# Peptides against a protein of PDB entry 2Q3Z, part 74

Target 1, 272 residues: chain A of PDB entry 2Q3Z
Amino acid sequence: YVLTQQGFIYQGSAKFIKNIPWNFGQFEDGILDICLILLDVNPKFLKNAGRDCSRRSSPVYVGRVVSGMVNCNDDQGVLLGRWDNNYGDGVSPMSWIGSVDILRRWKNHGCQRVKYGQCWVFAAVACTVLRCLGIPTRVVTNYNSAHDQNSNLLIEYFRNEFGEIQGDKSEMIWNFHCWVESWMTRPDLQPGYEGWQALDPTPQEKSEGTYCCGPVPVRAIKEGDLSTKYDAPFVFAEVNADVVDWIQQDDGSVHKSINRSLIVGLKISTKS
Target 2, 254 residues: chain A of PDB entry 2Q3Z as posed
Amino acid sequence: YVLTQQGFIYQGSAKFIKNIPWNFGQFQDGILDICLILLDVNPKFLKNAGRDCSRRSSPVYVGRVGSGMVNCNDDQGVLLGRWDNNYGDGVSPMSWIGSVDILRRWKNHGCQRVKYGQCWVFAAVACTVLRCLGIPTRVVTNYNSAHDSNLLIEYFRNSEMIWNFHCWVESWMTRPDLQPGYEGWQALDPTPQEKSEGTYCCGPVPVRAIKEGDLSTKYDAPFVFAEVNADVVDWIQKSINRSLIVGLKISTKS

## One batch from the design tools (peptide; made by RFdiffusion4, then SolubleMPNN)

Design b2_p15_1_s1 (from b2_p15_1, 9 letters changed)
Fold by OpenDDE base, seed 2:
Structure b2_p15_1_s1 (fold): chain B 272 residues (1-272), chain A 15 residues (1-15)
Amino acid sequence: as target 1 above (272 residues)
Amino acid sequence: ERIIYYNDGIRNLVF
């Protein structure tokens, strides 16, 4: 299954799951070369080429690099994210049908960021790159996926005394979010954490100063082991965060009005 | 109600 170049990406909502066909195209002509270029323009290579190259035998290292390089935040990465429906100066995220065109555009334009991507586009490109580099990878879709912005494992909404949401200060839940899982050993961790590792290339939060995420053992997330690297609390929150509604009164007092559990992470769909 | 971003691959909606 990891050798297939055609696949599906799950989208929609928990109530109405849908999918789109996607051409990952990891074996198409020139794609491997582009993936190698991606590695050669990453910040770690630019800082110390010898050190970077010496670590490319580690799927853990490579996975983390790729998660950062698929987005163009902080580097010469592949995709620029945009979510405001203003795509006239590029390609709508909804228009992409595969990773190959994206990667070719990136390379052919001197590694300039491709406009535009959203979560499934980021995930799909990451999947292509990781597969090219010999790392078994699949795209994962989480419905009602949380974006924890303050690392407290909560999605907090603030409301005024009239119950009106203070949107600019509230955290976010996606109807769906996509990332990837890659199969690898974890010699850097205690025994038992080999297997599927979550990686999230969508720029959401910085990890060690870079918009990247993972790899983190799926097992660790399932078992609630948030001490394991990388980024376990963030990934855990994506699938398990509780929703809290706060009411702020005119006197400045804040009251907890609603605690809604089990809203986040209603369903995770992947090809197994 | 809550801030939910709907993105089904066709449109972006914020509620």
Scores: peptide ipSAE 0.023, ipTM 0.638, DockQ to the pose 0.045; fails the geometry check
Fold by OpenDDE base, seed 4:
Parts: sequence; C-alpha cells; structure tokens
Structure b2_p15_1_s1 (fold): chain B 272 residues (1-272), chain A 15 residues (1-15)
Amino acid sequence: as target 1 above (272 residues)
Amino acid sequence: ERIIYYNDGIRNLVF
C-alpha cells in the first residue's frame, strides 16, 4: 500500500470486470517533490502557510487536501475532468498508464491543469500522492456507483406517464467509479474509526465549499453512521444509494414507478 | 430503471 509502485485499476462493469495496469510510481525521480509542490499550492497554504504546514502531520488533513488538489476545481489542482469524449485538445483519460507522467506534466507546465482525467485517473493520482506522503493508500472501484447530488441517499428519476425522464438528469449511476482508501487514525472522531478511510478526488460534489471528499471511515459507511466527517452521506450513497423512479402524471400527482430496483454498489473491488 | 454513465461518456438507461 506504500511500497508497491505498479498495480491494477479495475474497470468495466459488475458483470464484466476489467483491469488496466497502472504505474503509480511514487518512488520515481522527482515525484515526491511534485507532491510537496501540490501541498504548497493548495488554497489553505496560500491563505496561511504556517497553519497549513503545521497540519501536514495529520493524514486526515493531508488526505482532504489531496482529494481537493488532485482535481483542478477551485484551485491549481492536477487534473481537469472531462466526460464528453472530446479530448482532442489534451490527452484522453483512457490513454494514461500511470500517475508519473500526469504529475510531471502538471509540474512542468507551472502547475497548470492536465487534460484530461476521469475517476480512475483521479483516484490513481491521489493514490500516488498519498503514498508519496507516507499514507497507505489503495484504489477502490465501485461498480454501479451512484452520484447523489442532494444527499438524500437516493438516485431519483422523474418520468412522465410514458416513462420518459423529465427535467435535470444530474443524478447518475456510473458503471464504475474509482476512489481511494487510505489507512489512518481518526483522532478527530470517536474511538473505533481508525483504519481505512475513503477519499474521492473526482470532482463530483463540493464538501465545505471545495470539490473534495473525505476522509470518511469505511467502518462508518458500513455501519451507516452518516454523521461522521467527512462526507459520509455522499460516500454512503456511492455504495448504497437506492434508485427511485417517480412518475409524474398530468394532474400533478407523483407516485413511485414499478420498475426494476437496481442496487448501487453491487461489487467493490480493492486490494485486501 | 436508472441512467448509467460509462467512462467513454455514453449514457444508457437501464431498465
């Protein structure tokens, strides 16, 4: 979780799991320096360098910073996400084979956002950075992963009487989604929440005003403790959201559709 | 039923 530089990222679907080889390369030349630069350009450092530096001994703090800085939303972060299949002005997310090239490009271009990333790229880069910083980290792939935008633990679709989805289709389920789990103590929480913590660097939702996510104890997610910081409801929804279809009639009435209820988070794959 | 987003940008409705 710290020493291994090469690994696999699981992709595909719950029924047809695929993997790609990935070079995390946390010990390659210059990578640690780049990770330190990443910390030095984070908004908290820019606001108060002394305070930021004083908190870097906390893997909780560092993990949260990294989750925010791996994406370029809100800051000088590493990767720009793109999902529209128009990658001509950059690098297709599907073409990356490791974190090293991404990090080097970011640094070499003056900490300008690298085009482009998607979930596994974000997760892999975060994994590299966290490992560089001495935090045991692994990439996690969740199949049928939900993106809950309103923290109600539901993926809701509104349909007309003909079954056509109405309105904003913002809530979604990914065929797969990747994030990371990092091993750390949680002195900021009640006892028992040490261990694996979920962190999600893919810019999906804002947490306390920043596109970051976690750390949240995996235990809290498993036990349904949604009050646990950080972002327990969102992460919980990723792995355990219910899908609800609503039918809106012309008379304004709304009722649940009798459709197949697919459960989010059918399979989670990670290194044991 | 749900909309599934694929990593290639394709969105599918799964019933």
Scores: peptide ipSAE 0.041, ipTM 0.679, DockQ to the pose 0.055
Fold by OpenDDE base, seed 1:
Structure b2_p15_1_s1 (fold): chain B 272 residues (1-272), chain A 15 residues (1-15)
Amino acid sequence: as target 1 above (272 residues)
Amino acid sequence: ERIIYYNDGIRNLVF
């Protein structure tokens, strides 16, 4: 998980699994230097270089920084996300075949955001960076992945009497979503939470004021320990959120219709 | 039904 430079990213749907080849290229010339630049332009370094550098011995700290810096939200991060099929002023997320070109473009343009990325691109770049920094990392694909925006572990939809969805439709279920898992100890937690840690570099929700996510022990997610830092409720919801349909009557009353549990997190795929 | 966003690496589709 550190030495392999070529791999596959799983995509598609639960019913029709697809994959694309990806060049992670963590050992290609100049890539390590770019990863170090990424650390040196992060907000924590700019605020207090000495403190930031002293914490870089912690894969927990570094993982969290990387999850925030792979996206350009809130900082001089690598990638700008876009999902509306309007990519004329950049590169389509679907056209990337590796992390190396993305990182080189970012550095060569003065650490300006690269247009554009989506979840697998964010995850793949994060994987490259973490591997460069010596952290064993793999890309994970979750099918029927939920995005919980209000931290209630529910995906809620309101409908009128005609079945039409009301509201902003802000919460969603992706056919697939990608993030990374990194292997590390967790001295900041109780014993037993060492091992694979989930990190999500796709800008979805803010954690402590920054678009970042994790690390959170995969074990904690499996066991439902939502008190575990970082961002356990959010990651838990990605794989386990319940779907609730509400029906609003003409008189303004709201009724719960069908509990559609077991829809989220149908299948998780990763390299063996 | 639920809002499902499809991204299969070819196109984005919302259901």
Scores: peptide ipSAE 0.031, ipTM 0.653, DockQ to the pose 0.045
Fold by OpenDDE base, seed 3:
Structure b2_p15_1_s1 (fold): chain B 272 residues (1-272), chain A 15 residues (1-15)
Amino acid sequence: as target 1 above (272 residues)
Amino acid sequence: ERIIYYNDGIRNLVF
C-alpha cells in the first residue's frame, strides 16, 4: 500500500464496473517535497507552526490535514472540484492519468488550485500524499454512494407535484464515489479501532468548519458506531443511507413518494 | 423518478 506506484481506480456502476489506470507516483522526484509544502501551507501551520509540527507524528492528525488540503476549499489546497462539464478553463477531471502531474502543477503555480477534480481525482491525490508521508493508504470506490448533507442518515429529495426537485441544494446518490482508507492506530479512541480509517478529500460537507472528512475507523462504520470521531455519521450515510422522496403539493401538504427503493452502498471495491 | 448521478470517468449523467 505504500510501495505500489501504479494502480487502478474502480469506476462505472455496480452492475458495470470499470477501472482506469492511475500513476500514484509517490516516489517520483520532488513529490515528497511537494507533500511537505502541502503540510507547511495548511491553515493549522499558518496559525501555529510549532503546534502543527509537533502533531505531525500522529497519522490521525496528518490524515485529517491532508483530507482538507487535497481540496482547495477554505485553504491553499490542491484541487478545485467541478461537476458541470464546463472544464474549458482547466483540465477535465476525466483526462488525468496520475497524481504527479497534478501535484507538480499545484506547486509550480505557487500553490494555486488545480482545475479540475472529481472524487477519484481527489482520492487518488490524497492517496499519493499519504503514501509519501509513510501512511499505508488505498483508494476505495463505493457504488451507489450517498451524499448526506445534514448527517441525518437520510437522503431527502423535495419535489413539487410535477416531480421537479425544489431547492438550491439537493442530496444525491452517486453511481460511484471514491475516498481513501489509511492504516493507523487510534490512541484517541477506545481500543479496537486501529486499522483502516476512512478519509474523504472530496469537498462534500464541512467538518469542524473545514471541508475535510475523517479519519473514522472502518470498523466503526461497519458496526454502526456513529459516536467515533471523525465524521462517522457522514461516512456511515455514504454507505448506508435511507432515501426519502417528499412531494410538496400546492396546498402546502407534504407526502412521501412511493418510489422504487434505492440501495446505498451496494459494493465497495479496493485493491488488497 | 429519483435523481441518480452517474459519473464513470467519461461522462456525467443525471437520471
Scores: peptide ipSAE 0.025, ipTM 0.624, DockQ to the pose 0.046; fails the geometry check

Design b2_p15_1_s2 (from b2_p15_1, 10 letters changed)
Fold by OpenDDE base, seed 3:
Order: sequence, then C-alpha cells, then structure tokens
Structure b2_p15_1_s2 (fold): chain B 272 residues (1-272), chain A 15 residues (1-15)
Amino acid sequence: as target 1 above (272 residues)
Amino acid sequence: KRIILFDNGVEKRVF
C-alpha cells in the first residue's frame, strides 16, 4: 500500500469487470517534491502557512487537502475533469498509464491544471500523492456507483412517457467510480474509527465549500453512521443509495416506474 | 423502460 509502484485499476461494469495497469510511481525522481509543492499551493497554506504546516502531521488533514488538490476545482489543483468525449485540446483520460507524467506535467507548467481526468485518474493521482506522503493508500472501484447531489440517500430520475430523462442529470449512477482508501487513526472521532478511510478526489460535490470528499471511516459507512466526518452521507449514498425512477405523464402526474430497482454499489479494493 | 447508467459520461440503458 506504500511500497507498490505498479498496480491495476478496476474498470468496466459489475457484469464485465476489466482492469488497466497503472504506474503510481511514488518513488520516482522528483515526485515527492511535486507532492510537497501540491501542499504548498493549497488554499489553506496560501491563507495561513503556519497553520497549514502545523497540521501536516495529521493524515486526516493532509488527506482532505489532497482530495481537494488533485482536482483543479476551487484551486491550483492537478487535474481538470471532462466527460463529454471532447479531449482534443488535451490528453484523453483513457490515455494515461500512470500518475508520474500527470504530476510532472502539472509542475512543469507552473501548477496549471492538466487536461484531462476522470474518476480513476483522479483516484490514481491521489493514491500516488498520499503514498508519497507516507499514508498507506489503495485505489478502490465501486460498480453501479451513485452520485447523490442533495445527500438525501436517493437517486431520483424524472422521465417523460417516452422514458427520456427530464431536468437536471446531476444525480446519476456510474457504471463504475473510483476513489481511494487511506489507513489512518482518527483522533478527531470516537474510538473505533481507525483504519481505512474513504477519500474521493473526483469533483462531484462540495464539502465545506470545496470540491473534496473525506476522510470518512469505511467502518462508519459499513455501519451506517452518517454523523462521522467527513461526508459520510455522500459516500454512503455512493454505495447504498436507493433509486427512484419517476414517470411524468403529459398531464403532469407522476408515478414510480415499473422497472426493477438498480442495485447500487459493488466495491472492490486492491491488494496493491 | 430501462434504468440508465452513465458510462464515461455516456448515457447507457441497462436491464
């Protein structure tokens, strides 16, 4: 979880699981220095360097900073996400084979955002950075992963009589989604929440005003303790949300779809 | 009717 530089990232679908090789490269030359630069350009450091530095001994604090800084939303973060298949002005997310090139590009271009990433790219870069900083970390894949916009633990679709989705598509279910789990103690929580903590660097929802997510104890998610910091309801929904598919008729009436409910969540963790 | 998932930003019907 710290020493492995080469690994695999699981992709595809629950029915057709695939994997890709990935070079995390946390021990390659200059990568640690780039990770330190990432910390030194984070908004909290820029606001109060002394306070930020005093908190870097906390893997909870550092993990949360890294989650926010791997994406370029709200800051000088590493990656710009894009999902519309228009990648001509950058690198297709599907083309990356490791974190090292991404981090080097980011640094070499004056900490300008790298185009482009999707969930596994965000997760893989976060994994590299966290490992560099001495935090045991693994990439995880969740199949049929929900994106809950309002933290109500429901994914709601509104469709017309033809089955076409109406309105905002911000709430959705991915065929797969990737994030990271990091091993750390949680002195900020009640006893028993040490161990694996989920962190999601893909910019999906804001947490305390920043596109970041976690750390949240995997145990808390498993036990349904949504009161635990950070972002337990969102992460819980990724793996446990209920799906409601509404059909709206021409007269404005709505009823639940007769479709079978989608089973949300099938998490796979890596050994490397 | 089918449940819709998103596959790398592409809408995909399942079931």
Scores: peptide ipSAE 0.023, ipTM 0.654, DockQ to the pose 0.059
Fold by OpenDDE base, seed 5:
Structure b2_p15_1_s2 (fold): chain B 272 residues (1-272), chain A 15 residues (1-15)
Amino acid sequence: as target 1 above (272 residues)
Amino acid sequence: KRIILFDNGVEKRVF
């Protein structure tokens, strides 16, 4: 989880699982220096360098910083996300084969955001950075992954009588989503939450005002302890959200569609 | 990665 520089990232769908090879390259020349630059340009360092540096001994703190800095939302982060298949002014997310080129491009262009990333690219770069910093980390893929936007643990669709989705407020389900899990103790929590912690660097929702997510104990998610910091409800929803399909009639009445039960969440963890 | 909407139980990819 720290020493392995090459691995696989799972993609595709629950029915048709695919994988791609990925070079994490955490020990390649200059990569550690880039990771340190990433820490030194984070908003917390810019606000108070001494306080930020004093907290870098905590993998909880560092994990949260890295989650925020891998995306370029809110800061001088590494990657700009794009999902509309218009990549002509950058690099297609599907063309990346490793984290090293991305990190080098970011640094070499004055910490300007790299175009473009999607979930597995965000996750893979975060995995590289965390491994560089000595935090055991793996990429995780979740199939039929929910994106809860209103913190109600539901994915709700509204349709008219013709089955057409109403409004722009359709919450999202991804065919697959990737994030990372990092191994750490949690002295900031009650005993028993040491071990794998979920971190999601894809900019989906804000946590305490920043596009970051976690760390949250995988155990807390499994046990349904949604009070556990950080972002337990959001991560729980990614793997366990209920899907509700509403049909709205002309009279304004709504009823649940009895159609196909979509099962949210099929999590696969990498072995290395 | 693609956003999926379900149309009457049929998977519809938006992106």
Scores: peptide ipSAE 0.040, ipTM 0.708, DockQ to the pose 0.047; fails the geometry check
Fold by OpenDDE base, seed 1:
Structure b2_p15_1_s2 (fold): chain B 272 residues (1-272), chain A 15 residues (1-15)
Amino acid sequence: as target 1 above (272 residues)
Amino acid sequence: KRIILFDNGVEKRVF
């Protein structure tokens, strides 16, 4: 999880699993230096360098910083996300074959955001950075991954009598979503939450004012302990949210659809 | 067509 530089990222759908080869390249020349630059341009360092540096011995702190800095939201981060299939002014997210080119482009252009990324690109770059910093990390893929925007652990759709979706489609389920899991102790939590911690660098929701997510113990998610730092409800919803389809009648009444609910979440962890 | 899945921003309806 630290030594492997080449691997696979799982994509596609639950029914049709695909993978792509990926060069993480954490030991390639200059990559460690770029990871250190990433830390030195983070908002916490810019605000108070001494405080930031004093906390870099904590993989919990570093993991959270990296989660925020892999995306360019709110900071001088690495990647700009785009999902509208308009990539003419940059590089298509589907064109990347490794983290090294992305990180080098970021650094060589004065830490300007690289265009463009999607979930697996964010996850893969985060994986590279965390591995460079000595944190055992793997990319994970979750099929039928929910994005809960209101922290109610539900994905709700409203439909009319004809099955047409009403209102804003803000809540969604991805065919797949990627994030990372990092191995660390959690001295900030009760005993037993050491081990794999979920971190999500894709800018989906703000955590404490920044587009970042985690670390949260995988055990906490498995056991349904939503009180654990950080962002347990959000990560829990990604893998366990209930989908509710509401049918609105002409009289304004709503009732739950009797149709089979989609099962959210099928997580695959990489072995290398 | 019960649920909406997104494939790289493309909406897909599935049962």
Scores: peptide ipSAE 0.024, ipTM 0.671, DockQ to the pose 0.071
Fold by OpenDDE base, seed 4:
Structure b2_p15_1_s2 (fold): chain B 272 residues (1-272), chain A 15 residues (1-15)
Amino acid sequence: as target 1 above (272 residues)
Amino acid sequence: KRIILFDNGVEKRVF
């Protein structure tokens, strides 16, 4: 989880699992220095360098910073996300084969956002950075991964009377989503939440005003402890959200259709 | 239930 520089990232769908090789490259030349630059350009450092530096011994703190800094939302982070298939002014997310080139590009261009990333790219870069910083980390793929936008633990789809999905009102499920799990103690929580912590660097929702997610104990998610910081409800929803199908009539009335249990959340953790 | 699955930004209507 720290020493492995090459691995696989799982993609595809629950029925058709695919993988791609990925070079995490956490020990390649200059990568650690880039990771330190990443910390030095984070908003907390810019606000109070001394305080930020004093907290870098905490994997909880660092993990949260990294989750925010891997994406360029709200800061000088590494990657710009894009999902519209228009990648002509950058690199297609599907073209990346490792974290090293991404990090080097980011640094070499004055910490300008690299175009472009999607979930596995964000996760992979975060994994590299966290490993560089000595935090055991693995990429996780969750199939049928829910994106809860309103923190109600539901994925709500709206259909008109003709059965057509109202996309603008409907929440989404990814065929797959990737994030990372990092091993750390949680002295900031009640006892028993040490171990794997979920961190999601993909800019999906804001946490405390910043596009970051976690760390949240995997145990808390498994046990349904949604009070656990950070972002337990969101991560819980990614793996356990109930799907609600609404039929909206012309009069604006909404009727709940029969929940077909889509099994949200087939999580696969890398064993490397 | 129709569920929108996204595959690399491609919306897929499922079910």
Scores: peptide ipSAE 0.023, ipTM 0.663, DockQ to the pose 0.059; fails the geometry check

Design b2_p15_1_s3 (from b2_p15_1, 10 letters changed)
Fold by OpenDDE base, seed 2:
Structure b2_p15_1_s3 (fold): chain B 272 residues (1-272), chain A 15 residues (1-15)
Amino acid sequence: as target 1 above (272 residues)
Amino acid sequence: EKIIYYDNGIKKLIF
């Protein structure tokens, strides 16, 4: 969780699980220095350096900062996400084989965003950074992973009477999604929520105005405690959202066609 | 600034 520099990231689908090798490389030369630069260019440091530095002893604080800084949304973060298969002006997300090259490119180009990342790349870089900073971290893959964008814990599809999906199809489920889990105490929460905390560096939804997610206790997600900071409802929905198919009639009436409560969520945690 | 997702050879949307 801290010492292992090489590992695997799970991909594919629930039916056909695949994995790729990944070099996290947290102890390679210069990587720790790059991780420290990442902290020193985060928005909270730029706003108040003294306050930011005083909080870096908290893995909760650092985890949240890293979650936001691994993506370049809202800040001078590491990776620009792209999902449209147009990667000619950068590096395809599928081409990366480790975090080290990504971090070095970011630093060597003046903290300019690296093109491009997707979920497993974001997660892997976050894992490297967190491990560098002494936080036990693993990459997690969730199959049939939901992206709830309206905070109702549902993925809703609207279809006409012919079964054709209507609207912009913004509510979505991925074949897989990756994030990280980090081991830490949670003195900011009630007792019992120490242990694995989910952090999601892939820009999906804003949390307190920034594209970041977590840390949230894995236990809270398992127990359905959605009041637990940070971002429990969103992470819960990733693994547990219900899918509702609505049929819209010509008269404007709607009714449920299918309630697929068992589709979302098959989480695999790494053991290294 | 809006994040746009598409299918590719590895990542796929399920509807």
Scores: peptide ipSAE 0.322, ipTM 0.879, DockQ to the pose 0.040
Fold by OpenDDE base, seed 1:
Structure b2_p15_1_s3 (fold): chain B 272 residues (1-272), chain A 15 residues (1-15)
Amino acid sequence: as target 1 above (272 residues)
Amino acid sequence: EKIIYYDNGIKKLIF
C-alpha cells in the first residue's frame, strides 16, 4: 500500500461494479517535492510554521492536513470539485487517469486549484500524497453511500401522500463514494484503535471549520463508537445511516417510515 | 460556499 504506483478505483453501483485504472505515481520524479509544498502552503503552516512542522511526525496530524488540502476549499488546496456537468473551463473529472498530472498542474500553476475533481479524484490524489509521505494508504469505494448533513445518522426524505419527494432533497445517497484508508497508530485515542483510519478529502461537511474528514478508526465505525476523533458520526452515517421517509398527508399529519429496502453502505477496499 | 451536487452519468443520486 506504499509501493504500488498503479491500481484500480472501483465505481459504478452495488449491482454493477465497475473500475478504472489509475496511476498513483507516488514515486515519479518531483511528486514528493510537490507533496512537501502541499504541506508548506497549508493554513496551519502559514499560521505557525514551527508548530506545524513539529507535528508532521504524526500521521494523524498529517492525514488530517492532507484531507483538507486535497480540496481547495478554505485554502490553497489541489482540486476544485464540480458536479454539474459543466467542465468546459477545465478538465472533466472523468478525464483523469492518474494523480501525477493533477499534482504537477497544481504546482506548475503556483498552487492554483485544478479544475475539476469528484470523489474518486479527490481520494486518488489523497492516496498519492499520503503514500509519498510514507503513510500506507488505499482507496476505498462505498456503494449506496449516504451524506448526512445534520449529524442525526439519518437520511430523511419528505414525501407527500402520492410518494413524491418534497423539498430540496438536501440529504442524499450516492451510487458510490470514494475516500481513503490509512494505516496508523492512534496514540490520541484509547488502546485498540490502531490500524486502518478513514480519511475523506471530498468536500462534504466542515470539520472544525475546514472541509476535511478524519482520521477515524475503521474499528470505531464498525463498533459504533461515535465519540472517537475525528468525525466518527459523519463517516458512520456514510456506511450505516438509516433511511427515513416522512409521509405528509393532506390533513397535515406526518407519518414516519423506515425504508429498509434502501440499504446504505457496501464498502470495498482496494487490493491492487 | 455551499457545495451543490448533481446527478451525472457516473455519480448518481439514489432517493
Scores: peptide ipSAE 0.344, ipTM 0.876, DockQ to the pose 0.041
Fold by OpenDDE base, seed 5:
Structure b2_p15_1_s3 (fold): chain B 272 residues (1-272), chain A 15 residues (1-15)
Amino acid sequence: as target 1 above (272 residues)
Amino acid sequence: EKIIYYDNGIKKLIF
């Protein structure tokens, strides 16, 4: 989880799992220096360098900073996300085969955002950075991954009698989503929450005003303890949200669909 | 800005 530089990232669907090879390259020349630059351009450092530096001994603090800095939302972060299949002015997210080229491009262009990333790219870069900083980290893929926008732990869809989705399509479930898990102690929490912590660098929802997510104990998610910082409800929903499929009738009545077999969440961690 | 996601054949909304 620290020493391996080559690995696989799982993609596809729950029924048809695929993987791609990925070069994390955390020990390649210059990568550590780039990771330190990433810390030195983060908003907290720019606001108060002394305070930021004093907290870099905390993997909880660093993990949260990295989660925010891997995406370029709100800061001089590494990657710009794009999902509309129009990548002509950059590199297609599907073209990347490793983190090293991405990080080098970012640094060499004056810390300008690299175009483009999607979830597995964000996760892989975060994994590289965290490993480089000495934090054991792995990429995680979650199939049928929910994105809860209103923190109600529900994914709700409204459909007409023909099965067509009505209204805004704000609620969503991905065929797969990737994030990272990092091993750390949690002195800021009650005893027992040391171990794997989920961090999500893909910009999905704001946490305390910034597009970042975690760290949150995997144990807390498994046990349903949503009071734990950070962002337990959101991560919990990714893997456990209930799906409610409403059928709207012509008379205006709504009924829950009884026979939906969709199950949110099937998590696979990398073995590398 | 609101982040918008699309179906690109690799990562996609299942419904």
Scores: peptide ipSAE 0.213, ipTM 0.808, DockQ to the pose 0.041
Fold by OpenDDE base, seed 4:
Structure b2_p15_1_s3 (fold): chain B 272 residues (1-272), chain A 15 residues (1-15)
Amino acid sequence: as target 1 above (272 residues)
Amino acid sequence: EKIIYYDNGIKKLIF
């Protein structure tokens, strides 16, 4: 989880799992230095360098910083996310084959955001950075991954009588989503939550005002302890959200549909 | 800041 530089990232769908090779490259020349630069340009460092540095021994702290800094939202982070299939002014997220080129580009361009990333790219870069910093980390793919936008642990769809989805489709489920899990103790939590912690560097929802997510104990998610910091409800929803499919009739009446039996969450963790 | 997600053939929305 620290030593492996080459691996696979799982993509596709639950029924048709795909994978791509990925070079994490955490031991390639200059990568550690870039990871340290990443820490040195984070908002907390810029606000109070001494305090930030004093906390870098905490994988909880570092993990959260990295989660925020891998995306360029709210800071001088590494990657700009883009999902509209218009990548002409950058690199298509699908083109990346490793973290090294991304990190080098970021650093070489004065910590300017790299165009572009999506979930697996964010996750992979985060994995590289965290491994560089000595935190055992793996990329995780979750199929049928929910994006709970309103923190109600539900993914709700509204359909008309013809089955057509209504509204802005703000609630969504992805065929897959990637994040990372890092192994760490959680002295900031009640005993028993040491182990794998979920961190999501893809900018999806803000956590305490910034686009970051986690760390949250995988155990907490499994046990449904949504009070556990950080961002337990969001991560829980990614893997466990209930899907409610509403059908609105022409008379305005609404009832739940049972036609769709979508199971949210099928998590695959890498073994290296 | 609003982030907009699209189905781009790799990342797909499930409806």
Scores: peptide ipSAE 0.329, ipTM 0.872, DockQ to the pose 0.042

